Peptides against a protein of PDB entry 3JWR. Designs and how they scored, part 146

Target 1, 323 residues: chain A of PDB entry 3JWR
Amino acid sequence: TRELQSLAAAVVPSAQTLKITDFSFSDFELSDLETALCTIRMFTDLNLVQNFQMKHEVLCRWILSVKKNYRKNVAYHNWRHAFNTAQCMFAALKAGKIQNKLTDLEILALLIAALSHDLDHRGVNNSYIQRSEHPLAQLYCHSIMEHHHFDQCLMILNSPGNQILSGLSIEEYKTTLKIIKQAILATDLALYIKRRGEFFELIRKNQFNLEDPHQKELFLAMLMTACDLSAITKPWPIQQRIAELVATEFFDQGDRERKELNIEPTDLMNREKKNKIPSMQVGFIDAICLQLYEALTHVSEDCFPLLDGCRKNRQKWQALAEQ
Target 2, 298 residues: chain A of PDB entry 3JWR as posed
Amino acid sequence: TRELQSLAAAVVPSAQTLKITDFSFSDFELSDLETALCTIRMFTDLNLVQNFQMKHEVLCRWILSVKKNYRKNVAYHNWRHAFNTAQCMFAALKAGKIQNKLTDLEILALLIAALSHDLDHRGVNNSYIQRSEHPLAQLYCHSIMEHHHFDQCLMILNSPGNQILSGLSIEEYKTTLKIIKQAILATDLALYIKRRGEFFELIRKNQFNLEDPHQKELFLAMLMTACDLSAITKPWPIQQRIAELVATEFWEQGDQVGFIDFVCTQLYEALTHVSEDCFPLLDGCRKNRQKWQALAEQ

## One batch from the design tools (peptide; made by RFdiffusion4, then SolubleMPNN)

Design b2_p10_8_s2 (from b2_p10_8, 5 letters changed)
Fold by OpenDDE base, seed 2:
Structure b2_p10_8_s2 (fold): chain B 323 residues (1-323), chain A 10 residues (1-10)
Amino acid sequence: as target 1 above (323 residues)
Amino acid sequence: YIPPSQVVIA
């Protein structure tokens, strides 16, 4: 395609030029092509292209295929969200200095997972999928959409001209897919809520050890969540805009819940409760985000900008809630 | 019956 030809032929700017190492990164000013270029740079600078002998054209095609399988009619859970999740992962690995704590296969898996973790998202949550008796609800009992996302990811990886993992040994391939699956499934916030206590206790007791395979898996899950939720850490103007996108998608679901399921949506998804957004954001930060970024910062102090950003945005939302 | 998942390839 013309798009592939353009991408494959383009000069990829440096990470410095693209600012993709910054925790404060924003994609608002970037074209779709530039997001793809950023993605190439992430793979390159993490040494994934070299270490796993990725062909440039194959990587380009894979990136475009991933992008193409996000829906444009979904306000938040689209390619830009996946891209920003991956960028935060990249920043956490580089600026946050987590790269040195992980294997190349883990890094490869995390980056692929970040880009793929919401493939073919429909703009509705798992609860809606279950209640609407969607066909996907017949395939999976829990983490329905996350299983679907992984299925989509696997289909793309196995498609002709998109096989970016072809340079891996069989064992490396199996390991990578296992980590990708675990990472994508970990983005189910319900799973995060279930597992985070173990992580926080390990940190609190100073018993956290990445040499332990179970704790490593747990950390990767927490890191994925931290990147998935990283919009909450962004500079205030960016946070506000993203919060609006999230609200739009949630309100769209709420509208569908009224129309299709004949139920009253929760305040979070109720268009008529827009005035509750600031207080709900404070609640979300307190209940979900702060402790996670605190724990992450204990693992790597260089991740502090994420925690700092989260704290600053809490203050901003609290101020709005008090009006 | 659930149709198999599909993806669009670039």
Scores: peptide ipSAE 0.357, ipTM 0.837, DockQ to the pose 0.036
Fold by OpenDDE base, seed 1:
Structure b2_p10_8_s2 (fold): chain B 323 residues (1-323), chain A 10 residues (1-10)
Amino acid sequence: as target 1 above (323 residues)
Amino acid sequence: YIPPSQVVIA
């Protein structure tokens, strides 16, 4: 395609120029081509291209294929969300110094997982999929969409001209896929809620050890969630805009719930209760976000900007809730 | 019964 030709031939700017190491990064002003260039830079600067002998054209095609399998008619869970998740992962690895704590395969898997974690998202949550009796609900009992995302990810990775993992040994390939699957599945917030207590307790007791395989797996899951939710950490103007996108998607689901399922949507998805968004955001930050970024900062103090951003946005939302 | 998964390739 013309897009592939353009991307493959383009000079990839430095991470500094692209500002992709910044936790405050925004993609709002970037074209689709520029987001792809940023993605190439992430792979390159994490030494993934060199260490795993990726062909440039194959990487370019893979990135564009991933992008093409996000739906354009979904307000929030689209390519830009996946891209921002990956950018936060990159920033956490580089600026947050997490790179030094992980293997090359783990880093490879996390970046692929971040970009792929919401592939073919339909703008509705697992509860809707279950209640609507969608065919996907017949395949998977739990984490329905996350299993689907991984399935899509695997299909792309195995497609002609998109096999960015072809340079890996069979053992490396197996390990990478295992981590990708675990990371994508971990983005189900229900699983996060189930598992986070163990992580927080390890941190509290000063018993956290990344050399333990179980704790490593747990950490990777928490890191994925931290990146997936990272919009809550962004500078206030960015946070507000993203919150509007999320609300739009949730309201669209609520409208469908009324029309298709004949049910009253929850406040979060009820268009008529838009005025509750600020208080709901405060609740979300307190219940889900703050402890996670606090714990992550304990693992690496260089991740503090995420925690600081989250705290600042809580104050902003609280101020709006009091009006 | 269940449609096969499909992806679009660049």
Scores: peptide ipSAE 0.363, ipTM 0.838, DockQ to the pose 0.036
Fold by OpenDDE base, seed 4:
Structure b2_p10_8_s2 (fold): chain B 323 residues (1-323), chain A 10 residues (1-10)
Amino acid sequence: as target 1 above (323 residues)
Amino acid sequence: YIPPSQVVIA
């Protein structure tokens, strides 16, 4: 296609030029083409293109295919969210120096997973999918959408001209897919809540060891969540704008819950309770985010900007909640 | 009936 030709022929700017190593990164000013170029740079600078012998055209096609399978009519869970998740992953790996703690396959898997983790998201959560008796709810009992995201990811990876993993051995391929699946599934906050205690306890007791396969898996899950939620760490103007997108999507779901399911939405999804957003954000930060970024910073101190951003935004939201 | 998943390829 014309888009593929344009992307494949384009000069890919440096990570420095694109600022993709910055934890403060914003995609707001970027075109779709530029987001794709950024993505290429992420793969290149993580040595994934070289180490796994990716053909440039195949990588370009894969990126565009992934982008095409995010819905444009979804306010938040779209390509830009996936892209920002991947960018945070890249920043955590490079600037956060987590790259040094992981294998090439793990890095490959995480980047693919970050870009793919919300493929074909419909703008509604698992609870809505379950309550609406969507066909997907018949296939999966838990983490319904995350399973779907992985299925979409796998289909793209196996599609002709999109096989960026073709240079891997059979064992490497299997390992990579396993990690991708685990990483995507880990973005279900229900699973995060279930598992985070183990991670935090290991950190608290100074017993955390990435050489342990189980702890490695646990860490990758936590890292995925940290990147998925990274909007909460962004500079305040960026945080506010993203929070508006999230609220828009949640309110859209709430509206559908009223109309289609005849239920009163929770405050989080209730358009009539916009005034509670600041306090809810504080609650979200306290209940979900702070401990995660604290723990991540303990693993790698260079990830502190994420924690710092989260703390700063908590203060901002708290100030609004007190008005 | 559960329809098969589909993806759009570039």
Scores: peptide ipSAE 0.340, ipTM 0.834, DockQ to the pose 0.036
Fold by OpenDDE base, seed 3:
Structure b2_p10_8_s2 (fold): chain B 323 residues (1-323), chain A 10 residues (1-10)
Amino acid sequence: as target 1 above (323 residues)
Amino acid sequence: YIPPSQVVIA
């Protein structure tokens, strides 16, 4: 395609020029082509292209294929969300110095998972899928959408001209897919809630050890969630803009709940309760976000900007809630 | 009926 030709021939700017190592990164001013260039730089600077012998054209095609399988009519869970998740992962690995704590296969899996974790998202959550008796709810009992996202990811990885993992051994391939699956499934907040207590307790007791395989798996799950939710850590103007996108998508679901299911939506998805957004954001930060970024900072102090951003945004939302 | 999963390739 013309897009592929343009991408493959383009000079890829440095990570410094693209500012993709910054936790304060914003994609608002970037074109789709520039987001793809950023993605190439992430793979290159993490040594994934060299270590796993990726062909440039194949990587370019894969990136564009992933982008193409996000829906444009979904307000928040689109390519830009996936891209920002991956950028946060990259920043955490590089600036946050988590790269030194992980294997190359784990890094490869995390980056692929971050880009792929919401493939073909429909703009509705698992609860809606279940209540609407969607066909996907018949395939999977738990984490319905996350299983679908992984299925989409796997299909792209195995498609002709998109096989970025062709340089891996059979064992490396199996290991990578296992980690990708676990990472994508970990983005189900229900699973995060279920598992986070173990992680926080290990941190609290100073018993956290990445040399333990179980704790490594747990950490990868927590890191995925931290990147998935990283919008909450962004500078305030960016946070506000993203919160509007999230609210738009949630309200769209609420409207569908009224129309299709004949139910009153929860406050979070109720367009009539827009005035509750600030207080709900404070609640979300307190219940879900703060402890996670605090724990992550304990694993690597260089991740502090994520925690600091989250704290600052809590203050901003609280001020709005008090008006 | 569950429709088959499809992806669009670039």
Scores: peptide ipSAE 0.359, ipTM 0.839, DockQ to the pose 0.036

Design b2_p10_8_s3 (from b2_p10_8, 5 letters changed)
Fold by OpenDDE base, seed 2:
Structure b2_p10_8_s3 (fold): chain B 323 residues (1-323), chain A 10 residues (1-10)
Amino acid sequence: as target 1 above (323 residues)
Amino acid sequence: FIPPSEVVIA
């Protein structure tokens, strides 16, 4: 395609130029091509291209294929969300100095997972999928969409000209896919809620050890969630804009819940409850986000900007809630 | 709902 030719021929700017090591990164001003260039830079600077002998054209095609399999009519869970998740992962690995704590295969898997974790997202949550008796709900009982996302990811990885993992040994390939699957499934916030207590207790007791395979898996899951939710950490203007996108998508679901399921949506998804957004954001930060970024910062102090950003945005939302 | 989508490759 013309897009592939353009991408493959383009000079990829440095991470510094692209600012993709910054936790404060925003993609708002970037073209689709620039987001793809950023993604190439992430793979390159994490040594994934060299270590796993990725062909440039194959990587370019894969990136564009991943992008193409996000829906344009979904307000938030689109390519830009996946891209921002991956960028946060990159920043956490580089600026947050988590790279040295992980294997190359884990890093490879996390980056692929971050980019792929919401493939073909339809702008509705698992509860809606289940209640609407969608065909996917017959295939999977829990984490319905996350299983679908992984299936989409696997299909792309196995598609002609998109096989970025072809340079891996059979064992490396199996390991990578296992980690990708676990990472994508971990983005189910319900799973996060179930598992986070174990992680926080390990941190609290100063017993956290990445040499333990179970704790490593747990950490990767927490890291994925931290990146997935990283919009909450962004500078206020960025956070506010992203919150609007999230609200738009949630309200769209709420509208569909009324129309298609004949139910009253929760406040979070109720367009008529727009005025509750600031207080709900405070609640979300307190219940879900703060402790996660605190724990992450305990693992690596260089991740503090995520925690700091989250705290600052809590103050901003609280101020709005008091008006 | 729409059925599950096939992937489209670049």
Scores: peptide ipSAE 0.244, ipTM 0.792, DockQ to the pose 0.036
Fold by OpenDDE base, seed 4:
Structure b2_p10_8_s3 (fold): chain B 323 residues (1-323), chain A 10 residues (1-10)
Amino acid sequence: as target 1 above (323 residues)
Amino acid sequence: FIPPSEVVIA
């Protein structure tokens, strides 16, 4: 396609130029082409292109394929969300120095997973999918959409001209897919809630050890969540705008719940309760986000900007809640 | 409710 030709022929700017190592990064000003260029740079600077012998055209096609499989009519869970998740992953790996703690396969898997973790998201949560009796809900009982996201990811990876993993051995391929699947599934916040206690306890007791395979897996899951939720860490103007996108999508679901299912939506998804957004954001930060970024910072102190951003945004939301 | 989706390749 013309888009592929344009991307493949384009000069890829440096990570410094693109600012993709910054935790404060925003994609608001970027074109779709620029987001693709950023993505290429992430793969290149993480040495994934070199180490796994990726062909440039194949990588370009894969990126564009991933992007095309996000829906444009979804307010938040779209390509930009996936891209920002991946960018946060990149920043955490580079600026946060987590790269030094992981294998190349783990890094490869995490980046692919971050970009792919919400493929074909429909703008509704698993609960809605379950209640609507969607075919996917019949196939999977837990993490319904995350399984779908992984399925989509796998289909793209195996498509002609998109096989960025073709340079891997069979064992590396299996390992990578395993990690990708685990990472995508980990973005189900329900699973995060179930598992985070173990992670926090290890950190609290100073017993956390990435050389332990189980703890490594646990960490990768926590890292995925940290990147998935990273909008909460952004500078206030960015965070606030993203929060509006989230609210828009949630309210759209709530409207559908009211209209189509004849149920009163929860406050989080109730347009009539938009005045509760600030207090709900404070609650979300306290219940979900703060401990995670605190723990992540304990693993790597260079991830502190994420924690700091989260704390600052809590203050901003709290101030609004008091008005 | 939500239509099925197919993977689109670039």
Scores: peptide ipSAE 0.167, ipTM 0.765, DockQ to the pose 0.036
Fold by OpenDDE base, seed 1:
Structure b2_p10_8_s3 (fold): chain B 323 residues (1-323), chain A 10 residues (1-10)
Amino acid sequence: as target 1 above (323 residues)
Amino acid sequence: FIPPSEVVIA
């Protein structure tokens, strides 16, 4: 395609120029081509291209294929969300210095997972999929969409001209896919809620050890969630805009719930309850986000900007909730 | 099982 030709021929700017190492990064001003260039830079600067002998054209095609499999008519869970998740992962690895704590395969898997974790998202949550009796709900009992995302990821990775993992040994390939699957599944917030207590307790007791395979897996899951939710950490103007996108998508689901399922949506997805967004955001930060970024900062103090951003946005949302 | 939609490749 013309897009592939343009991408493959383009000079990829430095990470510094692209500001992709910044936790405060925004993609709002970037074209689709520029987001793809940023993605190439992430793979390159993490040494993934060299270490796993990726062909440039194959990587370019893979990136574009991933992008094409995000729906354009979905307000939030689209390519830009996946891209921002991956950028936060990159920043956490580089600026947050988590890179030195992980293997190359883990880093490879996390980056692929971040980009792929919401593939073919339909703008509705697992509860809607289940209640609507969608065919996907017959395939999977739990984490329905996350299983679907992984399936999509695997299909792309195995597609002609998109096989960015072809340079891996059989064992490396198996390991990478395992980690990708675990990472994508970890983005189900229900699983996060289920598992986070173990992680927080390890941190609290000063027993956290990345040399333990189980704790490593747990950490990767928490890191994925931290990146997936990273919009909450962004500078306030960025946070507000993203929150509006999330609200739009949730309200669209709520409208469908009324129309298609004849149910009253929850406040979070009820367009008529827009005035509750600030208080709901405070609740979300307190219940889900703060402790995660606190724990992550304990693992690596260089991740503090994420925690600081989250705290600042809590203050902003609280101020709006009090009006 | 009804398989999910096929992916689009670049």
Scores: peptide ipSAE 0.239, ipTM 0.803, DockQ to the pose 0.038
Fold by OpenDDE base, seed 3:
Structure b2_p10_8_s3 (fold): chain B 323 residues (1-323), chain A 10 residues (1-10)
Amino acid sequence: as target 1 above (323 residues)
Amino acid sequence: FIPPSEVVIA
């Protein structure tokens, strides 16, 4: 395609020029081509291209294929969300110095997972899928959409001209896919809620050890969630804009719940309760986000900007909630 | 058997 030719021939700017190492990064001003260039830079600077002998054209095609399998008519869970998740992962690995704590296969898996974790998202949550008796709900009992996202990821990875993992041994390939699957599944907040207590307790007791395989797996799951939710850490103007996108998508679901299921939506999904957004954001930060970024900062102090951003946005939302 | 959505490749 013309897009592939343009991407493959383009000079890829440095990570410094692209500012993709910054936790404060915004993609709002970037074209689709520039997001793809950023993605190439992430793979290159993490030494993934060299270590796993990726062909440039194959990587370019894979990136564009992933992008094409996000829906454009979904307000939030689109390519830009996946891209921002991956950028946060990159920043956490580089600026947050988490790269030094992980294997190359783990890093490879996390980056692929971040980019792929919401493939073909329909703009509705698992609860809606279950209640609407969608065919996917018959295939999977738990984490329905996350299983679907992984299936999409696997299909792309195995498609002709998109096989960025062809340089891996059979064992490396199996290991990578296992980690990708676990990482994508970890983005189900229901699983996060189930597992976070173990992580926080290990941190609290100063018993956290990444050399333990179980704790490593747990950490990768927490890191995925931290990147997936990283919009909450962004500078206020960016956070506010993203919150509007999230609200739009949630309200669209609520509208469908009324029309298709004859159910009154929850406040989170209810367009008529826009005035509750600030208080709901405070609640979300307190219930889900703060402890995670605190724990992550304990693992690596260089991740503090994520925690600081989350705290600052909590204050901003609280101020709005008090009006 | 419910086939997954087909992926679009570049």
Scores: peptide ipSAE 0.249, ipTM 0.806, DockQ to the pose 0.037

